# Designs tried in a protein design run: peptides against a protein of PDB entry 7PB4. Part 253

Target 1, 105 residues: chain A of PDB entry 7PB4
Amino acid sequence: KMLNIKEYKEKLLSTLGEFLEDHFPLPDRSVKKKKKNIQESSVNLITLHEMLEILINRLFDVPHDPYVKISDSFWPPYVELLLRNGIALRHPEDPTRIRLEAFHQ
Target 2, 218 residues: chain B of PDB entry 7PB4
Amino acid sequence: DALQMAVGYFEKGPIKASQNKDKTLEKHLKTVENVAWKNGLASEEIDILLNIALSGKFGNAVNTRILKCMIPATVISEDSVVKAVSWLCVGKCSGSTKVLFYRWLVAMFDFIDRKEQINLLYGFFFASLQDDALCPYVCHLLYLLTKKENVKPFRVRKLLDLQAKMGMQPHLQALLSLYKFFAPALISVSLPVRKKIYFKNSENLWKTALLAVKQRNR

## One batch from the design tools (peptide; made by RFdiffusion4, then SolubleMPNN)

Design b2_p20_6_s4 (from b2_p20_6, 10 letters changed)
Fold by OpenDDE base, seed 2:
Structure b2_p20_6_s4 (fold): chain B 105 residues (1-105), chain C 218 residues (1-218), chain A 20 residues (1-20)
Amino acid sequence: as target 1 above (105 residues)
Amino acid sequence: as target 2 above (218 residues)
Amino acid sequence: SLADQLLRLMVEELVILEAE
């Protein structure tokens, strides 16, 4: 019984990963080096998959405070995507914190 | 080819503001209808036209007619169905179009090439049980899709709550019986042993066409 | 977008499964 749920979950995770790679890839760094001094903040942006993993883990690991602080590794368009689609919610008092929607409740 | 021109018209939209837009639309729609009912449509044609029917690009009457002629020659791509379901979420289609889509999905279920991705949409279909107009057809769809891994305690609770609200509907009882088969410990309620599972005949609209498709593919 | 809607559905299902 548990094996089938685990397998189904693994399949869903795999499909989600592929889906995210296909439809929501990080912007290619191939923007030609035009010389403007934009301090390339060396912050490695995380994938949307990694972002979702963090949010899901926080939701279940710390259910009483399921909020994650938005770091510089969070690509702003991904944050907006999650908020716009009702996948994530901003903290009511701290807009720098977001949580995953508790779809299970 | 007349069919290619018709599909291209629906895909690209009306080219020029000709005064005869409605006549052109009707001509192309009749072309699609005639081919679909006689020969069926290729998977690629269904992919294009199904998305158009659910996107809200055209009026409800046109969308309904397109959806009614989504008859495969051989197979329907799972990807086309997944895309179609995504359009249901956007809410640009009418309630009647949603009902028709679920009826179509049940009727054409055996002609869909794969079910893996459709099964991942189980939760979405399950949430649609709350719509009274959709409920009978969604129950039938879920009956076809349900695997042991889909039978969860929260879904059992939701089905029992729905039964308490709507009464002992035949389609809901059929789904609950399947749930009890997969997870008897989750359903303590005695379900009447139904000798015959009864769903509304979703195939009625396509009965003749489906028979023809099955005969051509034998 | 269509992709946005599918993303939501997939995440919703994943969260529901994780709770179990």
Scores: peptide ipSAE 0.622, ipTM 0.523, DockQ to the pose 0.520
Fold by OpenDDE base, seed 5:
Structure b2_p20_6_s4 (fold): chain B 105 residues (1-105), chain C 218 residues (1-218), chain A 20 residues (1-20)
Amino acid sequence: as target 1 above (105 residues)
Amino acid sequence: as target 2 above (218 residues)
Amino acid sequence: SLADQLLRLMVEELVILEAE
């Protein structure tokens, strides 16, 4: 059976999800407990999967302004990872905004 | 078992205290070679040894010899191949080892248990077409992997650009012909009708071993 | 790292598929 594009996309998404969980998990909250004064910043960090989903959606939903503002929910090492690997680009005038690379163009 | 001891040696590494490290290495390497060529290796043994061969743990000569004896008894796990490709990305292996790996992958393609995860690596293999040394073998691999869903306009452009740079190579023409078969509207260029597809090294290094594997699995 | 390269390739493929 010719796997339709949808089935292939679903398999890729599933594989990506598993890959991200295995290789790029969020840091366990447990290690930061020893430094007393860091206020448990109630900031819920999003997964790399969720970050990529936001960036992909923005790229296709608003192609003329595909930039996403970096929020406190963006774990800085993930932002650096995406930039370093050429997956994302920083806005030339606003370093607080990033876009996904337009690989389809 | 002598094979288990040999595999364990490569996995754990040389025990520091052995004065005769090279003799011990050679002994274990010969054990693996003898079993692989005579009977083939179990999928678990291939998983371990293939990973070691590409990790850069040992010298290029040793890695080359290990890779040459990655002959399955029955099947190769796709997970082992995915792990191997991951090591290629780390760049610790020599160019010759990369070429040998792609040759091995093409030669052993039918013995890989599943192709689903390998197909997800299509983009990685396609990017490797830019390497002149890898290009013939990558074209052959892509010819085996390509499905209709992989044939995209940007990949067609890249293949045509590559053809413009390298000329009408038989392996590239074979891949383009397959692309045209799946998506004729994307390829306006007239391709020569080749009745026979020719890839380099139809006589692989494993020809005799592969015949033996096929005979054992009948 | 290998993981970084694989991530890029998977995301690239996903973006290309989403455009289709």
Scores: peptide ipSAE 0.624, ipTM 0.503, DockQ to the pose 0.578; fails the geometry check
Fold by OpenDDE base, seed 1:
Structure b2_p20_6_s4 (fold): chain B 105 residues (1-105), chain C 218 residues (1-218), chain A 20 residues (1-20)
Amino acid sequence: as target 1 above (105 residues)
Amino acid sequence: as target 2 above (218 residues)
Amino acid sequence: SLADQLLRLMVEELVILEAE
């Protein structure tokens, strides 16, 4: 049975989710407890999956301005990972904004 | 059971500080090899041992020997293959181990219980075409996996670029021919009509064992 | 790393599929 493109996409998303959980999990909060002085900035970090979802959605929802502002919820190592691998690009004039690479283009 | 003890040794490591770690390792490795070639291994045993072979827990020589004896009694779990591919991503295995894995994957392809998750790894396998050592075996694997939905314009371009770089390799021509079959409009280039598809004989290492497996499962 | 490459490829494929 030819898997419908939709079904294939859903399966790919699921596989990506599992892959991200296995290979790119968020750091356990337990390691931060030992260094006393870092202000418990209560900022909930988002998963890499959520970050990618935001970037993909922005690319297609607002193609003329596909950039997302880096928030405190963006774990810096994930941002660096995406940039280093050519998955995301920084805005040329605003380093606080990133976009997903337009692979469809 | 001697096999269970051997698998347990590889999974958990040596329980006791054996004075002669190398002799113990060799004993267990020979046990696994003997059972695998004689009877094949259960899917659960392959799951454990395949993971160990690619994890970098042991040296390259040991990993190579383990991988060579990943012969199924009946089936290989797709999950085991997915886990194995994930270990390739971590980069703890040698280039020779990667080549051997792809050869193994092609040889054992029909014994894998499901292909659904493996098909989702199509893009990963396709990227491995850029590795000259892997390219022949990856082409064969992709030839087995490729469906119409996988044939995209960007992949066609990449294959044509690879052909321009490497020349008209038989394995690459086979894959391009399959792509043209699924999407003739994407490949304007006339491909030579090859009556016979020639891949490197990846099965040679396991040919006798695979024949025995097929005979036992009839 | 191969994990990084796999990530890129999966994202690339998703983006391509979203455009179709």
Scores: peptide ipSAE 0.622, ipTM 0.491, DockQ to the pose 0.566
Fold by OpenDDE base, seed 3:
Structure b2_p20_6_s4 (fold): chain B 105 residues (1-105), chain C 218 residues (1-218), chain A 20 residues (1-20)
Amino acid sequence: as target 1 above (105 residues)
Amino acid sequence: as target 2 above (218 residues)
Amino acid sequence: SLADQLLRLMVEELVILEAE
């Protein structure tokens, strides 16, 4: 049973990764080249996959405070997407913190 | 009518089959099967029953039988297919049910009223290529869905990696050949020119029924 | 969008599996 769950989880993660690459890719860094004056905020945006991984890990690692601080590496449209779809929740008192929805609960 | 009662039973009926309910279930299942194979089902009936078959509401045997009789009278709603795919993500259906669904989807592809939303699911279907049991049928589906805009470098890499893992499977070669057709620059590998595209005959389960549907809609 | 719905479903399933 455990092996099947692990294998299934790995498969699902792989499927999710591919799905995210297809439907929710990061904006091509090349498009920012034309507007010269905006300081190259060298902020390395993380993928939605990485963002979800962080959120999932936090949910299970720290269940009493499952909130993650939104960093500059979080692409705002991804945050909005997660919130809009009920995948994540914003902290009621701190809008800079989000949690994954506790679907297991 | 008997069909409406049967569909209503599956829609609203008890989630847990008790022993005495098995006779009733079998009666309604036979009713659906009989009508589906003789006349086909209305799009609304397919919408209801397809969702039920994939929702995990019933056991695998029942789901399999329902799915096997998802034969349209005229058309299948794209929305029904989209809903069905959503159930595949929930993982409540068996692997065999997933295989059967993809076989069904390929077999019934021409009877789906629209393809716009299904085309948006391209990435989801593509991700399912990693499942060895699904791969032949997914390749066939992707062969039907693939447009030039779907042929991306990362997908080419994935297909080539899959080919390296699984060998030169006919269904994979068919898909790769289509990819090469749309984007020859992405596929430097010489693909054997297969004059004949060989997919597993997914439609064989429904061949007679599909012929009858086509005759009724002429 | 459909993609949004599928994303939710996949994440939901992952969370459920992680709890198991």
Scores: peptide ipSAE 0.615, ipTM 0.555, DockQ to the pose 0.286; fails the geometry check

Design b2_p20_7_s1 (from b2_p20_7, 7 letters changed)
Fold by OpenDDE base, seed 2:
Structure b2_p20_7_s1 (fold): chain B 105 residues (1-105), chain C 218 residues (1-218), chain A 20 residues (1-20)
Amino acid sequence: as target 1 above (105 residues)
Amino acid sequence: as target 2 above (218 residues)
Amino acid sequence: MAEQVLRLMVEELVILTAEL
């Protein structure tokens, strides 16, 4: 039983990864360098897959405080995507913290 | 080839300069329809056209006609179905297109090459049970897809709640009976032993075409 | 919407993870 669930989870993770790459890719950095001095903060944006992994892990690793602080690596459109779809929730007192929805509860 | 020109038209979109856009569209649509019903379409043609039908690139009438002629010559790629499902979520297709898609998916289920990725979309299909228009066809699809691993306590609760709201629908009872078969401990409710599982005949639109496909592939 | 599929995939992933 557990083996089948693990295999199914792994397959789902793989399919989710492919799905995210196809439908929610990070914006191509191919925007031509027009010279405006915007300090390209060299912050490597994480994929939506990585963001979800962080949120899922936090939900199960620290169930009493399942909130993750939004870092500069979190692409704002992904945060908004998760929030508007009810996948994530903002902390009631700290808008810089989000949690995954506890769908298992 | 006339079919390649038609598929290319739908893929690339209408060339701006044609004064007779509607006549050109109708010509290409008729070409696709004629080939699909006579010979079926190649997997690659279905991939392109199915994506177009669900993307909202064209109007609902055109999308409906395209979707109705998604008849395989041999097989449908699972990847095409996964892409199609992704478009259903984008909400650019009409409710009628969604219903037609689920009917198509049930009718063409045996012609899909693989089911592994489609099975991973089980949760998506299950959530669509809440739509009254989709529910009969989604129940049929879930009946075809459901494995023991998909039968979870929360899904049982949702199905029982749905039954309480909608009543004892034949399609819902069929799905619940399958759930009880896989997980009898999760369903304490006595389900009437139905000798015959009854789903709405989703194949009715394609019955003649499906018979022809099955005859050609024998 | 791809967004709705995403929600459902995540929901299922969370449920599966809770069972492990």
Scores: peptide ipSAE 0.546, ipTM 0.707, DockQ to the pose 0.604; fails the geometry check
Fold by OpenDDE base, seed 5:
Structure b2_p20_7_s1 (fold): chain B 105 residues (1-105), chain C 218 residues (1-218), chain A 20 residues (1-20)
Amino acid sequence: as target 1 above (105 residues)
Amino acid sequence: as target 2 above (218 residues)
Amino acid sequence: MAEQVLRLMVEELVILTAEL
C-alpha cells in the first residue's frame, strides 16, 4: 500500500512539474528593463514547483505553524495565484506569511 | 496527401476568416471528416487536431466538427488527452465543447493507450461534477477511472452533498455504488442495489465508427 | 482554467502526502 502511494505521488509530482513548466513558467529575464541602477540584486526567483514544495513540506513538518514567510524569491504573481485559487491562505495577522490549504483535513 | 494538407491547414493555416478562406476551411474540414469516419485518424493526427479543437483557434462550429471526427484508426495517445484537458482549463472553449469532449473521452476511453496520466487528473474531473451540464458524463468517466486509492473521505462527502442538492441521479448513484464497493466504511448510507448501472447516452455519437474501429483492429 | 487543474493537483498531492 505505501509503495503504491509513493509511486503515485512521484508520478503526480512529475506531472505537476511538467504542467507548471508549460503553463506557469517564470518570466524570462530577457526583458532588459533598462533601469540604470547598478545594484543587480539578482533576486533568484524560485519556480512555482519549488514554492509549492516549500509550502507542502512546511504543512507536514510543522503542522502547528504551517506558515511560510514570503521571501523576495517568491514571484508575486505566483503568491497571488495560490491565494486566488484557495491553494494557499494568508496569515490573518501577518500578511507576509502564507500557508498551504490543509486539504487532508 | 489530402489529409496532411488538411491537418497542416488547421495547424499552421490562416486563422482569420475571409469568404475565400471559409471555402478552403470547409474543404479541409470535409477531408478530415471523410478520412476519420472511413479509416480513422492516426494518433499524431488526433494529437494535432484535438489540440486545435480545444485551443479556441477556430470558431465553436469548426471546433465541434473537428472534435466529432476525432476517431482513432488504432489508439489515442494519453498525452493528447492530457493536453486536451489542459485546454479545458484555459476556458477558451464553449460549454457545449466541454460537454462534447467528455462524451468523446468516455466513448474513446478504451482506445486510449494508457491511463496513468489521465488517472492523475482524477481531481480535475471530480471538480467538474459541480457543473450540472458535465455531471452525467463526468460521473461516467470517474466510474471508468476510479481506483481504490481515489476513494477518499472528502470526495465521499462531496458526492453525498451533490446528491443532496441534485437528488438521486442514476449516474451519481452509479459512482457512489463504486465508491461503496472500494470503501464500504466511508458510505454509511444504504444505496439501492441497482443491478444495472445506467449512464445517459450509452448510444454515443461514435457508435458506428467505434464498431468499425474494433473490427479493423481485430 | 489551468489554475483549477493546479489546485486539484496540489489537493491530491497534499492528500497523498498525508497518507505517507
Scores: peptide ipSAE 0.547, ipTM 0.709, DockQ to the pose 0.630; fails the geometry check
Fold by OpenDDE base, seed 1:
Structure b2_p20_7_s1 (fold): chain B 105 residues (1-105), chain C 218 residues (1-218), chain A 20 residues (1-20)
Amino acid sequence: as target 1 above (105 residues)
Amino acid sequence: as target 2 above (218 residues)
Amino acid sequence: MAEQVLRLMVEELVILTAEL
């Protein structure tokens, strides 16, 4: 039973990865540098897959404080995507922190 | 080959120089229809044409006609079905096209070469139960796909809530009965013992063609 | 529709992770 669940989880993670690449890719950096003053903040954006992995891990690793601090690596449209779909919740007192919804509860 | 030219037209799109775009489109569409209903289509042809039908490249009337002639000669690739489902997510197809796709998917289910990736899309199909137009066909699809590992408490709750909203529909009862078979402890409600599982006859559109395919592959 | 699929996949992942 446990082995089957683990295998199913791994397959689902793989499918999710492919799905996210197809439907929610990071914006191509190739939009031309025409406007001068946007400081090239050298911050590497993480994929939505990586963001979800962080949130899932935090939910189970630290169930008493399941919140993750929004870093500059979090693409703002992804944060908004998760929030508007009820996948993530903002911390009630700190809008810079988000948690995954506890769907197992 | 006339079929290859027709498929190539749909894949590449109309070449700018044709004065009578509509006549050319109709010619190629009729070619595809004729071959599909007589002989079926190769898996590669279905892959291309199914993707086109759901991509929104053409109008709804054309997409509907293409989808209606997605009849296999032998098998349908699972990858083609996964790609098709991905297009449903993009939302460029009409509601009628979505209904037709689910009807097609149920009708062609046995001709799909593999089910492993389709089974991973279980959650996507389950969400589509909320669409009243899709619900009967999605229940049938889920009835074909459901394994013991898919039967979870939250899905049982959602099905019972849906039953409370829409009543004791035959297709929903069929799915609930299957869920109770796999996980009797999750469904305390007495389900009526139906001797016959009844789904809307999704196969009616392709019944004759599918019989012909089965006869040719014996 | 893609967003709904995303929610469902995440929901399933959370449930599966809780069982593990």
Scores: peptide ipSAE 0.550, ipTM 0.699, DockQ to the pose 0.571
Fold by OpenDDE base, seed 3:
Structure b2_p20_7_s1 (fold): chain B 105 residues (1-105), chain C 218 residues (1-218), chain A 20 residues (1-20)
Amino acid sequence: as target 1 above (105 residues)
Amino acid sequence: as target 2 above (218 residues)
Amino acid sequence: MAEQVLRLMVEELVILTAEL
């Protein structure tokens, strides 16, 4: 039973990854060229898939503090996407921290 | 050939300058329709055209006609279906197009090469049960997709709530019966033993075409 | 709608993870 659930989870993660690549890809590097003045913070943006993995892992690894600090690697539109869809919640006292919604509770 | 030109027209879109855009569109659409109903379409042609039909690139009338002619010659790629579902998520298609897509998906289900990725979209399809227009077709789709692993307590609750709202619909009862089969402990309610699962198969727009496809592939 | 699908997929992932 546990093996089947794990396999199903892994498959779902894979499908989610593909779905996210198709529908929520990172902005192409080409858009950075025209607006000169934004400091090219060399910050490697993570994919929405990676962001969700971090949030899911944090939710279960540290259930008493399931919040993840928003880093510069978090593309702001992804954060907004998660928040507006009720997938993530901001910390009530620290707007720089977000958690995944505890859909299992 | 004429089909390649038609598919290429839909893929690339109308060239801006043609005064006769509507006539050209109709010509290419008729070409696709004629080939699809006569011979079926290749998996690659379905991939392209299905994506176009759901992308909102064309008007609802055109999208509806394209979707109605998504008849396979042999198989439909699972990837094409996943892409199509992804477009449904973007919300650029009409309610009628969504209904037609689910009808198509149920009708073509056996012609999809793989089901692994489609099974991972189970949660998405299950959420679409809340749409009264989609519910009958989604129940049928879920009946085809449901595995024991998909039968969860929260989904049982949602189905029972839906039954309380909509009444004892045959399609919902069919799905609940399958859920009870996989997880009898989750469904305490006595379901009427319907010996025959009645999904409205009678209204399959593709019935004749699918029979022809099955005959050609024998 | 893609956003709704995303929510549902994440919901399912969370539920599955909680069962593990």
Scores: peptide ipSAE 0.545, ipTM 0.719, DockQ to the pose 0.563; fails the geometry check

